# Designs tried in a protein design run: peptides against a protein of PDB entry 5JXT. Part 47

Target 1, 319 residues: chain A of PDB entry 5JXT
Amino acid sequence: SLLPKKEINVYIGMSEMQVKWYQKILEKDIDAVNGAGGKRESKTRLLNIVMQLRKCCNHPYLFEGAEPGPPYTTDEHLIYNAGKMVVLDKLLKRIQKQGSRVLIFSQMSRLLDILEDYCVFRGYKYCRIDGSTAHEDRIAAIDEYNKPGSDKFIFLLTTRAGGLGINLTTADIVILYDSDWNPQADLQAMDRAHRIGQTKQVVVYRFVTDNAIEEKVLERAAQKLRLDQLVIQQGRAQVAAKAAANKDELLSMIQHGAEKVFQTKGAFGTMAEKGSQLDDDDIDAILQAGETRTKELNARYEKLGIDDLQKFTSESAYE

## One batch from the design tools (peptide; made by RFdiffusion4, then SolubleMPNN)

Design b1_p12_7_s4 (from b1_p12_7, 6 letters changed)
Fold by OpenDDE base, seed 5:
Structure b1_p12_7_s4 (fold): chain B 319 residues (1-319), chain A 12 residues (1-12)
Amino acid sequence: as target 1 above (319 residues)
Amino acid sequence: STLRPAFSDRPV
């Protein structure tokens, strides 16, 4: 029988460089962030801020002038300048020692470029598929990864490209480097490893930048997933969960953690304490804290009815 | 270290 997948949200502090760039993004549009733009601020402006903040949570080198150079080099700075890369670098070493194989999903092809250069730098053998990958090259990459005795450790995928019905049951670890706005896209990505033919316990690590917009993206995704489940169970086809956040929801998401980000002079959390010098005990502590917070998050939304889950209120998750 | 284009300048 297929074992149930274990899902763990991994809450990760920003690096000092991420904090500086997160501040710059908020400061550039400070009137929007403060809600001062009133009726004149388009939903498009807020969506652009959300997209920039999500890029920052992924890696600061997605912005012009963040990467040190020229000359531009792949070196340890690629890792220590992004909290997710610091945790990923430690976690991949553990996963490899365990004899596991890993799928890494992102929404951003440009983040996969960073991860590809990282794989080369660490000597990790990998495959890659994104939205630009030709059909024949996709088949070849899947076959190369899935072949008996494959030396490919990592598969890099965009969530949408990886969602297209492929079987990757030769991997037992899934890392969601970021989250889709549609929780079904992330489930479809997980279910590439968690499928008929899997012989191992599938573990899913969802990376979430702590005290940032990604925490609210996660909460909204959890809320929507629970709503979708209840709608299916109750046969109420008409509760099309409004797929797009409203203006006030987007503003609330942008404001989440912004004050603490502006007050912060360095990195956040474990990134402030140890930076790139995380040990195995620090990783265990992050994973244990993540498992606890994941259970708490799920327990909040499991108690809510359809009417409560239709309201984007942070308060209704605590009632 | 390997010399390369900046990640910001890479095509999407």
Scores: peptide ipSAE 0.588, ipTM 0.933, DockQ to the pose 0.571
Fold by OpenDDE base, seed 3:
Structure b1_p12_7_s4 (fold): chain B 319 residues (1-319), chain A 12 residues (1-12)
Amino acid sequence: as target 1 above (319 residues)
Amino acid sequence: STLRPAFSDRPV
């Protein structure tokens, strides 16, 4: 029988460079961040801020003038300038030593470009599929990854491209480098490894930038997932349609952790203490803390009814 | 290290 997948949120501090760029994004639109735009504030403007903050949480080199250079080089700076890359770099070494194979999903094709250069830099053999990949090249990449004795360790995918019903049960680890606003997209990605034909325990690591917009993206995704489950159970198909964040929800998400980001000099959490020098014990501590917070997050939404799940709970914006 | 374009300047 297929074993239940283990899902762990991995909460990761921003690097010093990410903090600086996160501050810069907030400062650029400070009037919108403070809600000073009132009724005239565009939902599109707030969505743009959210998108820039999510890019920052993924990697600062997605912004013009963030990457050191010219000349531009692939080196250790590609890793230490993004908290997620620091954790990924340690986690992949562990995964490889265990004889596991890994799917890495992102919403951002430009992040996959960074991950490709990283794979080459570390000597990890990989496959890639995104939205631009031709159908024939997708088949070839899947077949090359799934073949018996494949030397391909990593499969890089956009979450949407991974949702296309492909079978990747030759991987047992899934890393969601970022989260979709729609939890069903992430589930569909996980189901590429967690499917009939899987022989191992599937483990899913969901990377979440701590004290940032991504915690609120995750909370909203968990809320929506529970709502979708309850709607299915109650046969009330009409409730699922209001999934788009309103202006106040988007503003609350942008404001989450912003004060602490402005007060922070340097990096956050374990990134401030250890930076790129994370050891195996630091990774175990991050994973254990993540497992605890994952249980707490799930338990929070399991107790809520449909009417409660339709309201965005802003209460955690001031903690 | 290989010389390359900045990641921000890469085509989407």
Scores: peptide ipSAE 0.584, ipTM 0.929, DockQ to the pose 0.533
Fold by OpenDDE base, seed 4:
Structure b1_p12_7_s4 (fold): chain B 319 residues (1-319), chain A 12 residues (1-12)
Amino acid sequence: as target 1 above (319 residues)
Amino acid sequence: STLRPAFSDRPV
């Protein structure tokens, strides 16, 4: 029988470089961030800020002039300059030691380029599929990964490309390196491993940059997922939250953690305390804290009705 | 260490 999947949000502090770039993104558009644009503020401008902040949460090297160099080299800096990479690097060692195999999903093909170079640097055998991968190459990559006794440890996928009904039940770990605006896309990604033919407990780690826009992306995704569930249960298909974020929602998401980011000198959270020198106990603490916050987040949305779930709640995770 | 383009300069 297929075991229920375990889902854990992994809350990760920004590296010092991420904080600097996050500040720079906010400062560049400070008038928009402060809501000074009022009714005249372009929704497109806010969406662009959101996209840049999400890029920063993924990796600062997605920005011109962030990567140290020239010369550009793949080295430990690729890891320590992004909080998610620090956690990923430790988590992958644990996953490998456990004899597990892992799917890593992202929205960003350019992040998969970083992860690909990281895999090569660490000597991890991998497969890759993104939106540009030809159909034949997708089949070949899937077959290579799923082969009995495959040496491929990691499968790198864009969430949308991985959502295409493929079977990856030879993996038991799923890492969502970032989240889709549509929680159904992430569920479809998880369902590549959590499917008939899976023999192990599937564990899903959702990376979430703490005190940043990604918390609000996650909250909105959780809200939408709960709303979609209630709409299905109540037969109210008309109420399905397909609504794109309004300007005020986008502004609230951009503003979330912005003040604290501006006040921060250095890294955030565990990244400030230990940087890249996380041990197994630090990872366990991060995972335990994540499991707690995941339960709290779910419990918050489980209590809400359809009418409440239609409203963007600016309620911080700290209330 | 192999020299490479910056990740920002890689084609999408």
Scores: peptide ipSAE 0.584, ipTM 0.930, DockQ to the pose 0.537
Fold by OpenDDE base, seed 2:
Structure b1_p12_7_s4 (fold): chain B 319 residues (1-319), chain A 12 residues (1-12)
Amino acid sequence: as target 1 above (319 residues)
Amino acid sequence: STLRPAFSDRPV
């Protein structure tokens, strides 16, 4: 029988460089961030800010002039300049020691380029599939990864590139490096490993930048997933889940943690205390805290009815 | 260290 998957949100502080770039993104559009644009502020402008903030949460080197150089080199700076990379680097070492194999999903092909260079730098054997990967090359990569005795440790995928029907049950760990706005896309990604033919406990690690926009992306995705479930259960198919965030939702998401980011000198949380020098105990503490916060998040949405889930409660933006 | 383009300059 297939074991139920274990899902853990891994809450990760920003590096000093991420804080600096996050501040720079907010400052560039400060009037829009403060809501001073009023009714005239375009939804497109807010969506652009959201996309830049999400890029920052993934890696600062996605921005021109963030990467040290020229000359540009692949070295330890690739890891320590992004909180998610610091945690990923430690987590992958643990996963490898356990004899597990891992799928890493992102929304951003450019982040997969960073992860590819990282894999080469660490000597991790990998496969890659994104939106540009030819059909034949996708088949070849899947077959190479799934081959009995495959030495490929990591599969790098864009969340949507994974197509209908791909089986990756030869992996037992899934890392969602970022989250889709549609929780069904992330579920479909998890279902690559969590499918008939899996013999191990599948564990899903969802990376979430703490005190940043990604917490609100996660909350919105969890809210939508619960709403979709209740609509199906109650036969209320006419309740169109609002597929797209409104302006006020986008603004609230942009504002979340912005004040603390502006007040912060250096890195956030565990990244401020330990930086790249996280040990195995620090990782265990992060995972345990993440498991607790995951249970709390799920319990919050499980208690809500359809009418509550249709309301975006902005109240959590002022805590 | 291998010299490479900046990640920002890589094609999408």
Scores: peptide ipSAE 0.588, ipTM 0.928, DockQ to the pose 0.536

Design b1_p12_8_s1 (from b1_p12_8, 4 letters changed)
Fold by OpenDDE base, seed 1:
Structure b1_p12_8_s1 (fold): chain B 319 residues (1-319), chain A 12 residues (1-12)
Amino acid sequence: as target 1 above (319 residues)
Amino acid sequence: AIPGGFEERRRA
């Protein structure tokens, strides 16, 4: 029988460079961030801020002029300038040593470009699929990855392109580098490895930038998932329609952790203490803390009814 | 270090 998948949220501090860019994004639109525009603030402007903050949480090199140079190089700076890359780099070494194979999902094809540079720099053999990959090339990449005795360790996928009914049961580890606003898209991505033909325990690591907008994205996705489950169970199809965040919800998400970010002169959490020098014990501590917070988050939403789940709560489960 | 950065590839 297929073993149940284990899902763990991995909460990761920002690097010093990410904190500086996160501050810069907030400062550029400070009046909107402070709610000074009030009811007149454009929803489109708030959605743009949300998108820039999510890019920052993924990697600062997604912005022009963030990469150090000239001369431009692929080197250790690609890793230490993003908290998620520092954790990924240590986690992949452990995964490889265990004889596992890994799917890495992102919403951002440009992040996959950074991950390709990383794979080349570390000497990891990989496959890639995104939304621009031709159908024939997609089949070829899947077949190469799934080939008996394949030396391809990593598969890089956009969540939506990877969600399209493919079988990747030759991998047992899934990393969600970022999250979709629709939790069903992430579930569909996990189900590429967690399917008939899997022989191992599937483990899913969901990366979440701590003290940042991604915590609120995660909370909203968990809330939506529980609401969808209750709507299906109760036969109340009409309830699902209010899925789009309003302006006040978006503003609350943007403001989450912003004060602490402005007060921070360096990196956050374990990134401030050790930076790129994380050891195996630090990774174990991060994973254990993540497992605890994941259980707490799930337990919060399991007890809520439909009426509670329809209200956006500004209160963080992490406050 | 590998010559060429992400920024150079983004401009290409």
Scores: peptide ipSAE 0.464, ipTM 0.927, DockQ to the pose 0.617
Fold by OpenDDE base, seed 2:
Structure b1_p12_8_s1 (fold): chain B 319 residues (1-319), chain A 12 residues (1-12)
Amino acid sequence: as target 1 above (319 residues)
Amino acid sequence: AIPGGFEERRRA
């Protein structure tokens, strides 16, 4: 029988470089961030801010002029300049030692380019599929990854690239480096490893930048997932239509953690305390805290009815 | 260190 998957949100502090870039993004559009744009503020402008903040949460090198140089090098700076990379680097070492194999999903093909550089730098053998990958090359990459005795440790994928029918049950670990706005896309990604033919316990690590927009992306995705479940259970097909965030929701998401980001000098949380020098105990503490917060998040949405889930209650905007 | 950065590859 297929074992139930374990899902753990991994809450990760920003690096010093991420904080600086996050501040710059907010400062560039400070009037929009403060809601001063009023009714005339375009939803498109807010969506652009959201996308820049999400890029920052993934890796600061997604911006021009963020990478240190010249001379430009692939080195440890690729890791320590992004909180997610610091945690990823430690997790991958553990995963490899356990004899596990890993799928890494992102929404951003450019982040996969960074992850390729990282894989080369660490000597990890990998496969890659994104939206631009030709059909034949996709099949070849899947077959190379799934072959008996494959030396490919990592599969890099964009969350939506996989299409219907890809079996990756030769991996037992899934890392969602970022979250889709549609929780069903992330579930479909997890289901690449969590299918018939899987013999191991599938573990899903969802990376979430702490005190940043990604917490609100996650909350919105969890809310939508619960709403979709309740709509199906209650036969109320009409409710599914509000898939797109409104302006006020986007503004609330942008404002989340912004004040603390402006007040912060240096890195956040464990990244401020330990930086790139995370040990195995620090990783265990992050995973344990993540498991607790995951249970709390799930418990929050499990208690809500359809009418509550239709309201974006930004209760956390007043604390 | 590997010569060449992500920034250089993005500009190519």
Scores: peptide ipSAE 0.466, ipTM 0.929, DockQ to the pose 0.618
Fold by OpenDDE base, seed 3:
Structure b1_p12_8_s1 (fold): chain B 319 residues (1-319), chain A 12 residues (1-12)
Amino acid sequence: as target 1 above (319 residues)
Amino acid sequence: AIPGGFEERRRA
């Protein structure tokens, strides 16, 4: 029988470079961030800010002129300048040592480009599929990864391209480097490893930048998932959750953690204390804290009814 | 270090 998947949110502090870029993004549109634009503020402008903040949470090199150089090099700076890369680098070493194989999903093909550079730098053999991958190349990549005795350790996928009905049960670890606004897209990605033919316990690590917009993206995704479940259970197909956040929801998401980001002169959390020098105990502590917060998040939404889940609860924005 | 960075590949 297929074992239930274990899902753990991994809460990761921003690097010093991410904090600086996050501040710059907020400062550039400070009037919009403060809600000073009023009724004239476009939803499109707020969505753009959200997208820039999500890029920052993924990797600062997604911005032009962020990478140090010239001369430009692929080196340890690719890792220590992004909290998610620091944690990923330690997790992948552990995963490999355990004889596991890993799927890494992102919403951003440009982040997969960074992950390719990282794989080359660390000597990890990988496959890649995104939305631009030709059908034949996609088949070839899947077959190469799934081959008995394949030397491919990592599969890099965009969440949407990976969601397209493929079988990757030769991997037992799934890393969601970022989250989709639609939790069903992430579930469909996980189901590439968590499917008939899987022989191992599937573990899903969902990376979440702590004290940043990604916490609110995750909360909204969890809320939507619970709402979708309740709608199915009650047979009320008409309660289509408004999939798109309103302006006030987007503003609340942008404002989340912004004050603390402005007050921060260095990195956040474990990134401030250890930076790239995380050991196995630091990783275990991050995973344990993540498992606790994951249970708390799920328990919060399990108690809510359909009417409560239709309202974006901003209450947690000030705690 | 590997010569060539992400920024350089972005410009190419």
Scores: peptide ipSAE 0.403, ipTM 0.914, DockQ to the pose 0.653
Fold by OpenDDE base, seed 5:
Structure b1_p12_8_s1 (fold): chain B 319 residues (1-319), chain A 12 residues (1-12)
Amino acid sequence: as target 1 above (319 residues)
Amino acid sequence: AIPGGFEERRRA
C-alpha cells in the first residue's frame, strides 16, 4: 500500500542580503506599500511588488547587481546569501546520506539556473526540466533520472512543467522551493513522487520565508485547498476557488512583516544566529518547529466551513 | 570557487 505523504512547511529566515533587497523593493514602491497610492494604484503594480518580493524570498541574485563581482564566481556566497539555500544545502546532505533521491520544484526557471550552479558547485548530479524543455529532451531527462541505478540525485523542475503527468516514483523526497498560487499545482508536483510504484515514505518539504510575503501566500494556498476539498466532498462543483487575489488582499500580503523587515539591520531568526553555520541540531529544530506550525496552520482551516473560507478568499467568480 | 557566476549566465 502507498504510505501517506508527510508534508512539512519549513520556515526559513532571510539572509542579510535578502533583508536589504526586501527593504529596497518595499522602499521603491513605499507609497503603494503604505496604501497611499489610492485608487490610482493598479492591481498590476501590487502584483509586480508581490513578484519582486517572492523573487527576493527565493534568491537575491534574481536581481541585477546582487551577485558579488566582477570577477563573478560560483562559491559559498551563492548559499549564504539566501536563507533557503542555507537550509537546502544542509538538508540535501542529510537526504543524500539517507540514500534518498529528491525532486526540487520552483515556479521560477531562473531559480533553477541558480540551483544548477549550486549542483555543479557541490558536485550533485542532476536532471532539469522547465517550460522551455523540448518534448524529446524531457523524455530523455525523465528516463535518465528513473533509470535503474541512476546516479542522478536531484531533479530540478518548474512546478508547471513537472505537473504534466510524469512518474518520478524513483524519488522519495520532494522540496517545494516556492509555492504556486494554485495549491493544486503543488499537489500535482508532489504526486509525481507519491504514486503507484513508490516504495518509500514520501516526505514533502515546503520552503517558506518566515516573516515575509510567502507566509501569506502559504495561508492563501492552504485556505484555497481546504475550500476545494470541502467543495469536492459536498458535491458543490460550482465553487470555483477564486484564482486572483483582490487589491486589498495583495496589499495586506505585501505589508505582512514589512515593519519588522524595515527595523532589521541583519539577517532573520536562525540566519542571524548561525548564518551558514547551521548544524544538524539547528536543522532538526527548524524541521520540528515547521512540523508544529504546519499542524497549527492545518488545524485553523480544518475548523472553517465553506462560508467562512469564502469570506477570506477574495470574490468567487461563480461561472 | 568556480570561474563564472549567475550574473554572467544572465547576460548570455
Scores: peptide ipSAE 0.457, ipTM 0.925, DockQ to the pose 0.644

Design b1_p12_8_s2 (from b1_p12_8, 7 letters changed)
Fold by OpenDDE base, seed 3:
Structure b1_p12_8_s2 (fold): chain B 319 residues (1-319), chain A 12 residues (1-12)
Amino acid sequence: as target 1 above (319 residues)
Amino acid sequence: ALPGGFEERLKA
């Protein structure tokens, strides 16, 4: 029988470079961040800020002129300049040592380019599929990854391209490097490994930048998932979950953790304490804390009715 | 709670 998947949110502090770029993004449009535009503020402007903050949470090299050079060479700077890469680098060593194989999903094809450079730098053999990959090349990549005795350790996928009904049950670990606004897209990605033919316990690690926009993206996704479940259970097909955040929701998401980011001179959390020098005990502590916070997040939404789940609760924006 | 509005705290 297929074992239930284990999902763990992995809460990761920003690197010093991410903090500097996060501050710069907020400062560039400080009037919109403060809500000074009021009723005249464009929803598109707020969505653009959210997109830049999400890019920063993924990797600062997603911005033009962020990568150190010339010469433009892949080195340890690719890892230590992004908190998610520091955790990924340690986690992949553990996963490989366990004889597991891993799917890595992102919303951003340009992040997959950085992950390719990382794979080459570490000597990890990989496959890649994104939205631009030709149909024949997708088949070839899937077959190369799934073949008996495949030397391909990692499969890099965009979440939406990986959602297209493919079978990747030869992997048992799933890393969501970022989250979709639609939790169903992430579930469809997980279901590439968590499917009939899987023989191992599937574990899903969802990376979440701590004290940043991504916590609110995750909370919104969890809220939507619970709402979708209740709508199905109650037969109320007419409650179209409002798929898009309103302006006030977007503003509250942008403001979340912004004050603490402006006050921070350096990195956050374990990234401030150890930076790239995380050991196996630090990873275990991050995973244990993540498992606790994941249970608490789920328990928060399990008790809510449809009417409560339609209200965006901004309560945690001011603590 | 720092004194002042959120706007004032982000401009400081």
Scores: peptide ipSAE 0.016, ipTM 0.482, DockQ to the pose 0.010
Fold by OpenDDE base, seed 2:
Structure b1_p12_8_s2 (fold): chain B 319 residues (1-319), chain A 12 residues (1-12)
Amino acid sequence: as target 1 above (319 residues)
Amino acid sequence: ALPGGFEERLKA
């Protein structure tokens, strides 16, 4: 029988470089961030800010002029300049030692390019599929990954490209490097490993930048997932239609953690304390804290009814 | 090894 998947949100502090770039993004559009644009602020502008903040949470090198150089070389800076990469680097070493194989999903093909550089730099054998990958090349990559005795450790996928009903049950670990606005896309990604033919316990690690926009992306996705479940259970099919964030929701998401980011002169959390020098105990502490916060998040939304889940409660932006 | 850094390859 297929074992239930274990999902853990991994809350990760920003690196010093991420904090600097996050500040710069907010400062560039400070009037919009402060809500001073009022009704004149375009939803498009707010969506662009959200997109830039999400890029920053993923990796600062997604911005032109962020990579240190010349010379432009792949080195340890690729890891230590992004909190998610620091945790990923330690986690992958552990996963490999356990004899597991891993799917890494992102929304951003350009982040997969960074992850390819990382894989090459660490000597990890990988496959890749994104939205641009030809059908034949997708089949070849899947077959190469799934073949008996495959030496491919990592499969890099865009979340939507992974949605194609492919079977990757030869992996038992799933890393969601970022989250989709649609929780169903992430579920579909997990279901590549958590499917008929899986023989191991599937573990899903969802990376979430702490004190940043990604916490609110996650909360919104969790809220939507619970709402979709309750709508199905109650037969109220019409309720699902308001899936797009409004301006006030986007603004609240942008404002989340912004003040603390402006006050911070360096990295956040474990990244401030340890930086790239995370040990196995630090990883265990991050995973344990993540498991606790995941349970708390789920318990928050499980108690809410349809009417509560339809209200975006902005209340948590002022604590 | 992929030539150059990430940024250089994006400009190519």
Scores: peptide ipSAE 0.307, ipTM 0.847, DockQ to the pose 0.328
Fold by OpenDDE base, seed 5:
Structure b1_p12_8_s2 (fold): chain B 319 residues (1-319), chain A 12 residues (1-12)
Amino acid sequence: as target 1 above (319 residues)
Amino acid sequence: ALPGGFEERLKA
């Protein structure tokens, strides 16, 4: 029988460079961040801020002029300048040592470009699929990854391209480097490894930048997923979950952690204490804390009815 | 490697 998948949110502090870029993004649009734009602030502007903040949470080199150069050379700076890369680099060493194989999903093809450079730099053998990958090349990449005795350790995928019906049961670890606004897209990505033909315990690591917009993206995705489950269970097909955040929801998401980001000099949390020198005990502590917070998050939404889950519960950005 | 890593796109 297929074992249930284990899902763990991995809460990761920003690097010093991420904090600086996160501050710069907020400062550029400070009037919008403070809600001073009122009725004049466009939903499109807020969505753009959200997208820039999510890029920052992924990697600062997604911004023009962020990468050090010329010469542009892949080195340890690619890792230490992004909290998610620091954790990923340690976690992949552990995963490889365990004889596991890993799918890494992102919403951002440009992040997969950075992850390719990382794979080359670390000597990890990989496959890649995104939304631009031709059908034939997609089949070839899947077959190369899935072949018996494949030396491909990592599969890099965009969540939507990887969600399209493919079988990747030769991997047992799934890393969601970021989250989709639609939790069903992430589930479909996980289900590439977690399906008939899987022989191992599937573990899903969801990377979440702590004290940043990604916590609110995660909370919204968890809320929507629970709502979708209850609607299916109750046969209430008419509950169109409002697919898109409203303006006030977007503003609340942008404001979450912003004050602490402005007050912070340097990195956050474990990134401030250890930086790139995370050891195995630090990784275990991050995973244990993540497992606890994941259970708490799920338990919070499991107690809510359909009517409560339809309300955006802005738990106060001030608690 | 797909041709055109992040570094190659920055050089173009």
Scores: peptide ipSAE 0.000, ipTM 0.352, DockQ to the pose 0.134
Fold by OpenDDE base, seed 1:
Structure b1_p12_8_s2 (fold): chain B 319 residues (1-319), chain A 12 residues (1-12)
Amino acid sequence: as target 1 above (319 residues)
Amino acid sequence: ALPGGFEERLKA
């Protein structure tokens, strides 16, 4: 029988560079962030701020002129300038030593470009699929990854490309580098490894930037998932899970952690204490804290009824 | 270090 997947949220502090860029994004639109625009603030402007903050949580090099140079180089700065990369770098080393193979999902094809540079720099053999990959090239990449004795350790995928019903049961680890606004997209991505033909325990690591917008993205996705489950169970198909994040919800999400970000000089949490010197014990502590917070998050939403969950509107910023 | 960065790859 297929073993249940183990899911863990991995809460990661921002690097010093991420804090500086996160501050810069908030400062650029400070009037909108403070709600000074009132009812006149456009939903589009708030959505744009959310998008920039999510880019910052992924990697600061997603912004023009963020990469150090000239001269431009691929080096350790690609890792230490993003909290998620510091954790990923240590986690991949552990995964490889365990004889596991890993799927890495992101919503951002430009983040996959950074992850390719990282894979080349670390000497990790990989496959890649995104939304622009031709159908024939997708088949070839899947077949190359799945072949017996494949030397490909990592598969880099956009979450959307992973939705295509493909079988990747030759991987047992899934990393969600970021989260979809639609929790069903992330579930579909996990189900590429967690399906018939899997012989190992599938483990899913969901990266979440701590004290930032991504905690609120995760909370909204968890609310939507619980609502979808309750609607199916109660046969209330008419409960349109369609309520878009309103302006006040978007503003609240943008404001989450903003004060602490403005007060912070340097990095956050373990990134301030250890940075790139994160060891195996620090990773175990992050994973244990993540497992605890994941249980607490799930327990919060399991107790909510449909009427409580409907107060939070979760339409994707991209539809 | 490898020559070239992420920004250079985007311009190529």
Scores: peptide ipSAE 0.360, ipTM 0.906, DockQ to the pose 0.629

